# Designs tried in a protein design run: peptides against a protein of PDB entry 5KEZ. Part 304

Target 1, 320 residues: chain A of PDB entry 5KEZ
Amino acid sequence: NVAIYNPFRPWWERYQPVSYKLCTRSGNEDEFRNMVTRCNNVGVRIYVDAVINHMCGNAVSAGTSSTCGSYFNPGSRDFPAVPYSGWDFNDGKCKTGSGDIENYNDATQVRDCRLTGLLDLALEKDYVRSKIAEYMNHLIDIGVAGFRLDASKHMWPGDIKAILDKLHNLNSNWFPAGSKPFIYQEVIDLGGEPIKSSDYFGNGRVTEFKYGAKLGTVIRKWNGEKMSYLKNWGEGWGFVPSDRALVFVDNHDNQRGHGAGGASILTFWDARLYKMAVGFMLAHPYGFTRVMSSYRWPRQFQNGNDVNDWVGPPNNNGVI

## One batch from the design tools (peptide; made by RFdiffusion4, then SolubleMPNN)

Design b2_p29_6_s4 (from b2_p29_6, 13 letters changed)
Fold by OpenDDE base, seed 4:
Structure b2_p29_6_s4 (fold): chain B 320 residues (1-320), chain A 29 residues (1-29)
Amino acid sequence: as target 1 above (320 residues)
Amino acid sequence: SINEDYFYNKETKKIDGYLLRGYSRYSDF
C-alpha cells in the first residue's frame, strides 16, 4: 500500500493498495506465512481484510513511496506491480462530474464511481477478477481461512461472485479437503439507500451495522430505550438473518465517531458500557461475532471532529 | 422495541460510514 508520511503513517494507508504484494508495515511475506502457520497450528484462523474494490487515491503522488517499494502512478492508473493500467478502472463508466460517488441513492454510482477518490477497479473485467483471485488464492494457499471483503457495497454482487468462483479450496494442511474460504462482506446498510445487505447474501455473510448502532442506543439508555427491549434482539429488530450476519459493537471506522452508527457506537473509551455491550454480544446467539482489538490515541476534537482520527496503532517509527 | 425504521430519520441518514474515508482522502493532499 501507499506509505503516507503526512500525517505520519495513518491507519487508512492500508486501505490504499498499490500492489498485492505481502509487504506491509507489519512485516514481509515470509513473516506473514510464518504467522499464519503458527496460528493455524494452535487453532487460530486468519481472515484477511481484502481490499479489492479499489487501488489507492487518485490524488496520491506517483513514485515508489509504498510499503513494498513498488512503483505506482495514480494519475495514469499505472500499477505495474499487479499489473493494472488505465484499462482496468471504471473511469469511463462513472458518469459523475468528479469521478467520485456523489449520490448514494444511485446504486450505479455507488458501484462504478470512486469511493472518496479511491481508484475504482473495473471488476467486470475477467482480467481484473483474475488478478484479484490470484492475490486471494496466494493467501489461501498460505493458509488463511477466509476474507473480509472491504467496501463490498461498492462492488456488484455478481462481480464478487465471479471472483469467489475462482478461489481455491483452503489449504488441506490445516483444513478439511474441499473446505471453502469463509467470506464476510462489509456492507453498510442502515436503510434508506437502494443497495441492500440482502443483495450480497449469496456470496457470504454481511456486516450488520445496525447491531452496534442500536445496541449503543439501548445501553446508553437514549430515547427511553431499555435493556428489556432486547428480548427480540436480532431479526426481531430488523437485522439480517442470523446466519448471514457478522456482528460487532464497533469497528475501526465507527469507533472514531462519525462512521456508520455515529455517536451511539460504544467503544473502549466508554469502558463500562462497552464491556456490557461486548458481553451481551458474546452471550447472545444472534450472528457471527467479531470483537474489536483497538488502541488509545491522542484524540483532539475541533468543531466536533477528532483531528487525530488518522492515528494508527502503536508502532515503531511506522512499523507495527 | 425499535426496529430498522428508526434509522430513517434525517439525523441518522447523515451518518455516512465512509466519512472517515473521505477525511482520509483529503489528508492525501
Scores: peptide ipSAE 0.030, ipTM 0.602, DockQ to the pose 0.029
Fold by OpenDDE base, seed 2:
Structure b2_p29_6_s4 (fold): chain B 320 residues (1-320), chain A 29 residues (1-29)
Amino acid sequence: as target 1 above (320 residues)
Amino acid sequence: SINEDYFYNKETKKIDGYLLRGYSRYSDF
């Protein structure tokens, strides 16, 4: 991915790929392989956060400022380490003036335009699908158990399906022969937009962002909400079917006060309430549960906003 | 019951976590 130095190595640089090389500030491919092996050997499975909707930001300077030193040029859509070129992006397909998503009520914009300037891959192309599948298959062959598909809301479900159809079975050294990768898709659906979580049920599980948002309001006793209302927690609250849901109290985005759920989201900053929420989540039989492991950072609020919400995990001069 | 109106707020949509991912576009600080 791109290496950002101003601010200094923010967490979000990880979501701006310039190649599919397993070479980041978290380690190299050999180290990753060793980690996967060690985890699998003790029954801990690895699920990779796969960034396949886009490459890096349109405004990032061309060069070799990347975690693996790969050259890239956002301006010309040149990512030779893949390789991708201008033919592999949706620039001509997006019809907005900026090239970015401008209206989230337009499903076509949401899928065909750039997410906050991130160069949008043309996933309709078999070439692009194959490059992504090769990346994911490399990980599968290493021994990962599945994937979180980042920004799935911004990909056509059919394109995702086409990629998934190219995937190998899981590594038989650790998984039963014929096992398929576990797939869960990040789709932010709090209602009010045309794209629905149900659009993606055919590909795997979907993140249920209403879960943490609503649970936060209940535990915080906002808007007259009561714990007794949690009697029918799950589908009874309008959430997706349990077998399609991946649930969580917070994630890296909304932990910073932004994203789906807003200020209702409970985090480790509110330790007591957060433990209550996580405990409830783990105890209640709804969805596939995910527990957050995060870190403290020096929050600095200005006009209600944390100006340090970019701060990444603890590191040694950028190396995690 | 759930408060649907709270989450349909336009401001909440504007502060989507995806904005943080594109922060580099404005990070010439």
Scores: peptide ipSAE 0.033, ipTM 0.617, DockQ to the pose 0.029; fails the geometry check
Fold by OpenDDE base, seed 1:
Structure b2_p29_6_s4 (fold): chain B 320 residues (1-320), chain A 29 residues (1-29)
Amino acid sequence: as target 1 above (320 residues)
Amino acid sequence: SINEDYFYNKETKKIDGYLLRGYSRYSDF
C-alpha cells in the first residue's frame, strides 16, 4: 500500500493498495505464511481483510513511496506491480463532476465512482476479476480460511460473485477437501439508501452495522431503550437473517467515534459498558460474532472531534 | 425500528466510515 507520511503512517493507508504483494507494515510474505501455518496447526483460522474495490487515492503522488517499494502512478492509473492501467478503472463510467461519489442515493455512483478519491477498479472486466482472484487464491493456497471483502457496498454483487467463482477450494492440508472460503462482505446498511445488505446475501455473510449501533444505544440507555427490549434481539429488531449476519460491537472505523453507528458505538474506551456488550454478543445466538482487538492512541478532542483518530497501530518491528 | 438520522453524523465527511480512508485533516489522499 501507499506510504503516507502526513499524518505519519495512518491506519487508513492500509486501505490504499498499489499492489497485491504481501509486504506491508504487518510483515512480509514469509512471515505471513509462517503465521498462517502456525495458527492452522492449532486450529486457529485466518481471514484476510481483502481490499479489492479500489487502489490508492487519485491524489497520491506517483513514485515508489509504498510499503513494498512498488512503483505506481495514480494520475495515469498505472500500477505495474499488478499490472493495472487506465483500462482497468471506472473513470469513464463515473459521470460525476469530481469523479467521486457525490450522491449515496445513486447506486450507480456508489459503485462506479471513486470512494473518497480512491481509484475505482473496473470489476466488470474479466481481467480485473482474474487479477483479484489470483491475489485471493494466493492467500487461499497459503492456508487462509476466508475473507472480509472491504467496501462491498461499492462493488456490484454480480462482480463479486464472478470473482468468488474463480476461487480455489481451501488448502486441504488443513481443511476438508472441497471446502469453500468463508466470505463476509462489509456493507454499511443502516437504512435510507438504495443499496441494501440483502443485495449481497448470495455471495456470503454481510456485516450488520445495526447490531453495534443499536446495542450501544440500549446499553447506554439512550432514548428510553432498555435491556429488556433485547428479548427478540436479532431478526426481531430488523437485522438481517442470522445466517447472513456478521456481528460486532465495534470496528476500526466506528471505534473512532463517527461513521456507521456514530457515538452510540461502544468501545474499549468505555470499558465496563463494552464488556457488557461483548458479553451479551457472545452469549446471544444471533449471527457470526467478531470480537475486536484494537489499540490505544493518544486521543485529543478539538471541537468534539479526535484530531488523532488517524493514528495507526503500534509498530516497532522494523517493517516499514 | 432504527432512527436513521440518529446514527449518522451531520457532517458529510464523517457520515460513512469509509471517509476516514480517503480524507485527511491536513491533505487529501
Scores: peptide ipSAE 0.031, ipTM 0.613, DockQ to the pose 0.028
Fold by OpenDDE base, seed 5:
Structure b2_p29_6_s4 (fold): chain B 320 residues (1-320), chain A 29 residues (1-29)
Amino acid sequence: as target 1 above (320 residues)
Amino acid sequence: SINEDYFYNKETKKIDGYLLRGYSRYSDF
């Protein structure tokens, strides 16, 4: 991915890929393979956060400032380490003036335009699908158990399916023969927009962002919400079917006090309430649960916003 | 009952969440 130095190596640089090489601040491919093997050998399975909707930001300077030293040129859409070229992006398909998503009530913009400047891959192309599938299959062959598909709302469900149909069975050294990768898709559906979580049920589970948002309001006792209202928690609260839901109290985005759920989201910063929420989540049978492991950083609030919300995990001069 | 009042602008809040993936609120890349 792109190496960002201003601010200094933010967490979000990881979501700006320039290649599919397993070479990041976390380590190289050999180290990753070693980790996967050691984890699998003790019954811990690995699920990869796969960034396949886009490459890096369109405004990033061309060069070799990347975690593996690969050259890239966002201006010309040149990513030779894949390789991708200008033919592999949706620039000509997006009809907005900026090239970015401008209206989330327009499903075509949401899927064909750039997410906050991130170069949008043309997933309708078999070439692009194949490059992504090769990347994911390499991970499957290493021994990962499945994938979180980043920014799934911004990909057409059919394009996702086409990629998934190219995937290998899981590595039989650790998984039963014929096992399929576990897929869960990040879809932010809090209502009011045309794209729905149900559009993606056919590909795997989806993130249920209503869960953390609503649980936060209840635990915080906002607007008269009571714990007794949780009697019909789950589908009774308008959530997706339990067998399609991946649930969580917070994630890396909304842990920073904005985005999906906003201020309602409980985090480790509110330790007592957070423990209550996580305890409830783990005790209740609804959905597939995910527990957050995070870190503290030096928050600095200006006008209600943390100017240090970019800070990544503890590191040694940028190396995790 | 469920409460939806804390979402003043759902679109903006969602956009803000995704902004974190590309750049900070106070600087462009």
Scores: peptide ipSAE 0.030, ipTM 0.609, DockQ to the pose 0.029

Design b2_p29_7_s1 (from b2_p29_7, 13 letters changed)
Fold by OpenDDE base, seed 5:
Structure b2_p29_7_s1 (fold): chain B 320 residues (1-320), chain A 29 residues (1-29)
Amino acid sequence: as target 1 above (320 residues)
Amino acid sequence: MILDVRFFTYEEVVELSETTDADGFLVFP
C-alpha cells in the first residue's frame, strides 16, 4: 500500500493498495505464511481483509513511496506491480463531474465512481477479476480460511460473484477437502439507500451495521429504548437473516465516531456499556459474531470531530 | 446461550428478562 506521511502513517493507508504483494508494515510474505501456519496448527483460522474495490487515492504522488517499494502512478493509473493500467479503472464509466461518488442514492455512482478519490477498479473486466482472484488464491493456498471484502457496497454483486467463482478450495492441509472460503462482505445498509444488504446474500455473509447501532441506542437508553425490547432481538428488529449476518458492536471505522451508527456506537471508550454490549452479543444466538480488538489514541475533538481519527496502531516511528 | 450479567445492574437485568438462573446468568432460548 501507499506510505502516507501526512498525517504520519495513518491506519487508512492500508486501504490504499498499489500491489497485491504481501508486504506491509505488518510484515512480509514469509512472516505471513509463518503466522498462518502457526495459527492453523492450533485451530485458529485467518480471514484476510481484502481490498479489491480500488487502488490508492488519485491524488497520491507517483513514485515508490509504498510499503514494499513498488512503483505506482495514480495520475496515469499505472500500477505495474499488478499490472493495472488506465484501461482497468472506471474513470470513463463514472459520469459525475468530480469522478467521485456524489449521490449515494444513485447505485451506479456508488459502484462505478471513486470512493473519496480512491481509484475505482473496473471489476466488470475479466482481466481485473483474474488479477484479484490470483491474489486471493495465493492467500487461500497459503492457508487462510476466508475473506472480508472491503467496500463491497461499492462493487456490483455480480462482479464479486465472478471473482469468487474463480477461487480455489481451501488448503486441505488444514481444512476438509472441498471447503470453500468463508466470505463476509462489508455492506453498510442502515436503510434509506437503494443498495441493500440482500443484494449480496448470494456471495456470502454481510455486515449488519444495524446491530451495533441499535444495540448502542438500547444500552445507552436513548430515544426511550428499553432493554426489554431486546427480547425479540435479531430478525425481529428488522435485521438480515441470522445465517447471512456478521455482527459486531463496533469496527475500526465507526469506533472513530463518523461511521455507520454514529454516536450510538459503543466502544472501549465506554468501558462498562461496551462490556455489556459485547457480553450480550456473545450470549445471543443471532448472527456470526466478531469481537473488536483495538487501541487508544490521543483524541482531539474540534467541532465535534476527532482530528486524530487517523492515528494508527501503536508504533515506534512508524514501525509496528 | 448464557449471558454473564456481572457488568449489569440488577435493574438492568430485571429490565432485560425479569429472571436469572441460580448462578446469576440470563438464559436465552
Scores: peptide ipSAE 0.160, ipTM 0.741, DockQ to the pose 0.026
Fold by OpenDDE base, seed 3:
Structure b2_p29_7_s1 (fold): chain B 320 residues (1-320), chain A 29 residues (1-29)
Amino acid sequence: as target 1 above (320 residues)
Amino acid sequence: MILDVRFFTYEEVVELSETTDADGFLVFP
């Protein structure tokens, strides 16, 4: 991914890829392979957060300022380490003036335009699908168990399916022969927009962002909510079917007030309430559960926003 | 599935309206 130095190595640089090479601040490919092996050997499975909707931001400076040292040029859409070129992005499909998503009520913009400047890959192209599949298959062959598909809302479900159809079976050293990768898709659907979580059920599980948002309101006693109302928790609250849901109290985005959920989201900053929420989530049968592991950072609120929400994990001069 | 309610208040546990065991856990199906 791109190496950002202003601010200094933010967490979100991780979501701006310039190649599919497995070298970041967290380690190189050999170290990753070693970790996957050690984890698998003790029954801990690895699921990769796969950023396949886009490459880095359009305004990032060209050069070799990346975690693997690969050259890239956002301005010319040149990512030779893949390789991608201008033919592999949706610049010509997006009809907005900015090139970014401007209206989330326009499903075509949401899928074909840039998410906050992130160069949008043309996933309709078999070439692009194949490059992504090669990346994911490399990970599968290393021994990962599946994937979180980042920004799935911004990809056409059919394009995702086409990529998934190219994937190998899981590594038989640790998984039963013929096992398929576990897929869960990050889809932010709190209602009110044309893109629905149900559009993605055919590809795997989806993130249910209503879960953390609503649970937060209940535990916080907002709007007259009571814990007794959790009696029909799950589908009874308008959530996706349990067998399609991946649930969580918070994630890295909404922990910082971004993405979905707003102020209702419970985090480790609200220690007691957070433990209540996580405990409830783990005890309740609805959905497939995910527990957040995060870190403290020096929050600094200005006009209601944390200006230090960019701060990444504890590090030594950028090295994790 | 088991919920540890030892960090809940009594009122909160009552409000959940689920069966608790002697060790302060709620059991869900």
Scores: peptide ipSAE 0.131, ipTM 0.794, DockQ to the pose 0.028
Fold by OpenDDE base, seed 2:
Parts: structure tokens; sequence; C-alpha cells
Structure b2_p29_7_s1 (fold): chain B 320 residues (1-320), chain A 29 residues (1-29)
């Protein structure tokens, strides 16, 4: 991915890929392979956060300032380490003046335009699908169990399906023969927008962002909410079917006040309430549960926003 | 009364929350 130095190595640089090389601040491919093997050998499965909707930001300077030293040029859409070129992006398909998503009520913009400047891949192209599949298959062959698909809301479900149809079975050294990758898709659907979580059910599970948002209001006792109202928690609250849901109290985005849920989201900053929410989530049968493991950073609020929301994991001058 | 909800099922917690204030009754050490 791109190496960002202003601010200094933020967490979000990881979501600006310039190649599909397994070479980041977290380690190299050999180290990753070693980790996957060691985890699998003790029954711990690895799921990769796969960033396949886009490459890096359009405004990032060209060069070799990347975690694996690969050259890239956002201006010319040149990513030779893949390789991608200008033919592999949705620049011509997006009809907004800025090239970015301007209206989230326009599903075409949401999927064909750039998410906050991130160069949008033309996932309708078989070439692009194949390059992504090659990346994911390499991970599958290493021994990962599945994937979180980042920014799935911004990809056409059919394009995702086409990629998934190219995937190998899981590595038979650790998984039963014929096993398929576990797929869960990040889709923010709190209602009110044209893109629905149900659009993605055919590809795998989806994130249910209503879960953390609503649970937060209940645990916080907002608007007279009571825990007794959780009697019909799950589908009874208008959530997606349990077998399609991946549920969580918080994630890295809404922990920083971004994404879905707003101020209702409980995090480790509210330790007692957070423990209650996580405890309830783990005790309740609805959905597939995900527990957050995060880190503290020096928050500085200005006008209700944390100006240090960019801070990445603990590091020593960029070294994790 | 302090209740460590880690020892209870979801159903039990919900039931208890009907009769007790959750903030004062439910606790995680």
Amino acid sequence: as target 1 above (320 residues)
Amino acid sequence: MILDVRFFTYEEVVELSETTDADGFLVFP
C-alpha cells in the first residue's frame, strides 16, 4: 500500500493499495505464511481484509513511496506491479463532475465513482476480476479461511460473484476437501439509501451495522430504551436474517466516529458499557459474532471530531 | 445487588433487566 507520512503512517494507508504483494508494515509474505501456518495448526483461522474495490487515492504523488517499494502513478492510473492501467478504472463510467461519489442516493455513483478519491476499479472487466482472483487465490493457497470484502457497498454484487466464482477451494492441509472460503461483505445499510444489504446475500454474509447502533442506544438507555426490549433482538428488530449477518459492537471506522452508528456506538473508551454490550452479543444467538481488538490513541476533539482519528497502531517511528 | 452477567444466558439477563436498572445491577468486573 501507499506509505503516507502526513499524517505519519495513518491506519487508513492500509486501505490504499498499489499492488497485491503481501508486503506491508505488518510483515513480508514469508512472515505471513508462517503466521497462517502456526494459527491453522492450533485451530485458529485467518480471514483477510481484502481491499478490492479500489487502489490508492487519486491525489497521491507518483513514485515508489509504498510498503513494498512498488512504483505507482495515480494520475495516469498506472500500477505496474499488478499491472493495472487507465483501462482498468471506472473514470469514463463515473459521470460526476468531481469523479467522486457525490450522491449516495444514486446507486450508480456509489458503485462506479470514487469513494473519497480512491481510484475505482472497473470490476466489470474480466481482466480486473482475474487479477483480484489471483490475489485472493494466492492467499487461499497459503491457507487463509476466507475474506472480509472491504467497501462491498461500492461494488456491484454481480461483479463480486464473478470474482468469487474464480476462487479455489480452501487448502486441504487444514480444511476438508471442497471447502469454500468464508465470505463476509462490508455493507453499510441503515436504511434510507438505494443499496441494500440483501443485494449481497448471494455472495456471503453481510455486516449488520444496525446491530451495534441499536445495541448502543439500548445499553446507554437512550430515549427510554430498556434491555427488556431485547427480547426480540435480531430479525425482530428489522435486522437481516441471522444466517446472513455478521455482527459486532464496533469496528475500526465507527470506533473513530466514521461509518455507521454515530455516537451510539460503544467502544473500549466506555469500558463498562462496552463489556455489557460485548457480553450480550456473545450470549445472544443472532448472527456471526466479531469481537474488536484495538488500541488506544491520544484523542483530541475539535468541534466534536477527533483530529487524531488517523492514528495507527502502536509503532516505533513507523515500525510495528 | 451486583450481577456478573457473564454467568447468565441472554434470556436471563433480559428477564432480570425488566425488574432491575441495568446500569446499577449488571456489572462486568
Scores: peptide ipSAE 0.044, ipTM 0.622, DockQ to the pose 0.025
Fold by OpenDDE base, seed 1:
Structure b2_p29_7_s1 (fold): chain B 320 residues (1-320), chain A 29 residues (1-29)
Amino acid sequence: as target 1 above (320 residues)
Amino acid sequence: MILDVRFFTYEEVVELSETTDADGFLVFP
């Protein structure tokens, strides 16, 4: 991914890829292989946060300022480490003046335009699909069990399906022959927009962002909500079917106060309430549960906003 | 389906469910 130095190596640089090389501040490919092997050997499975909707921001300077030193040029859409060129992006499909998503009530913009300036890949092209599949298959060969598909809302479900159809079975060294990768898709659907979570059910599970948002409201006792209302928690609250839901109390985005769910989201900063929410989530049968493991950062609020919400995970080993 | 009620107050447990045990667990129906 791109190396951002202002602010200094923020967490969100990880979501601006310039290649599919396994070479980041989290480690290199050998270290990743080692981790996956050790985890698999004790029954712990790994799924990867796969950023396949886009490459880096269009405004990032060209050069080799990346975690693995790969050259890239956002201006010319040149990513030779893949390789991608200007033919592999949706610049010509997006009809907005800025090239960015301007109206989230326009499904075509949401899927064909740039998410906050991030260069939008033309996932309709078999070439692009194949390059992504090659990346994911490489991870499958290493021994991962599946994937979180980042920004799935911004990809056409059919394009995702086409990529998934190219995936190999899981590594038979640790998984039964014929095992398929576990897929869950990040789709932010709190209602009111044309893109629905149900659009993606055919590809795998989807993130149910209503879960953390509503649970936070209940446990915080906001708007007259009562814990007794959790009696019909799950589908009874209008959530997606349990077998399609991946549920969580918080994630890295909404933990920083601006993600889906807003201020209702419970985090480790509210330790007691957070433990209550996580405990409830783990006890209740609805959905596939995910528990967050995060870190503290020096919060600095200005006008109600944490100006240090960019701070990435601790890194003092010199890895770029 | 057991929830550890050690994280809850008595009032919260009562509100959640009438089904609790002496070991401090809430049982969901």
Scores: peptide ipSAE 0.078, ipTM 0.706, DockQ to the pose 0.026

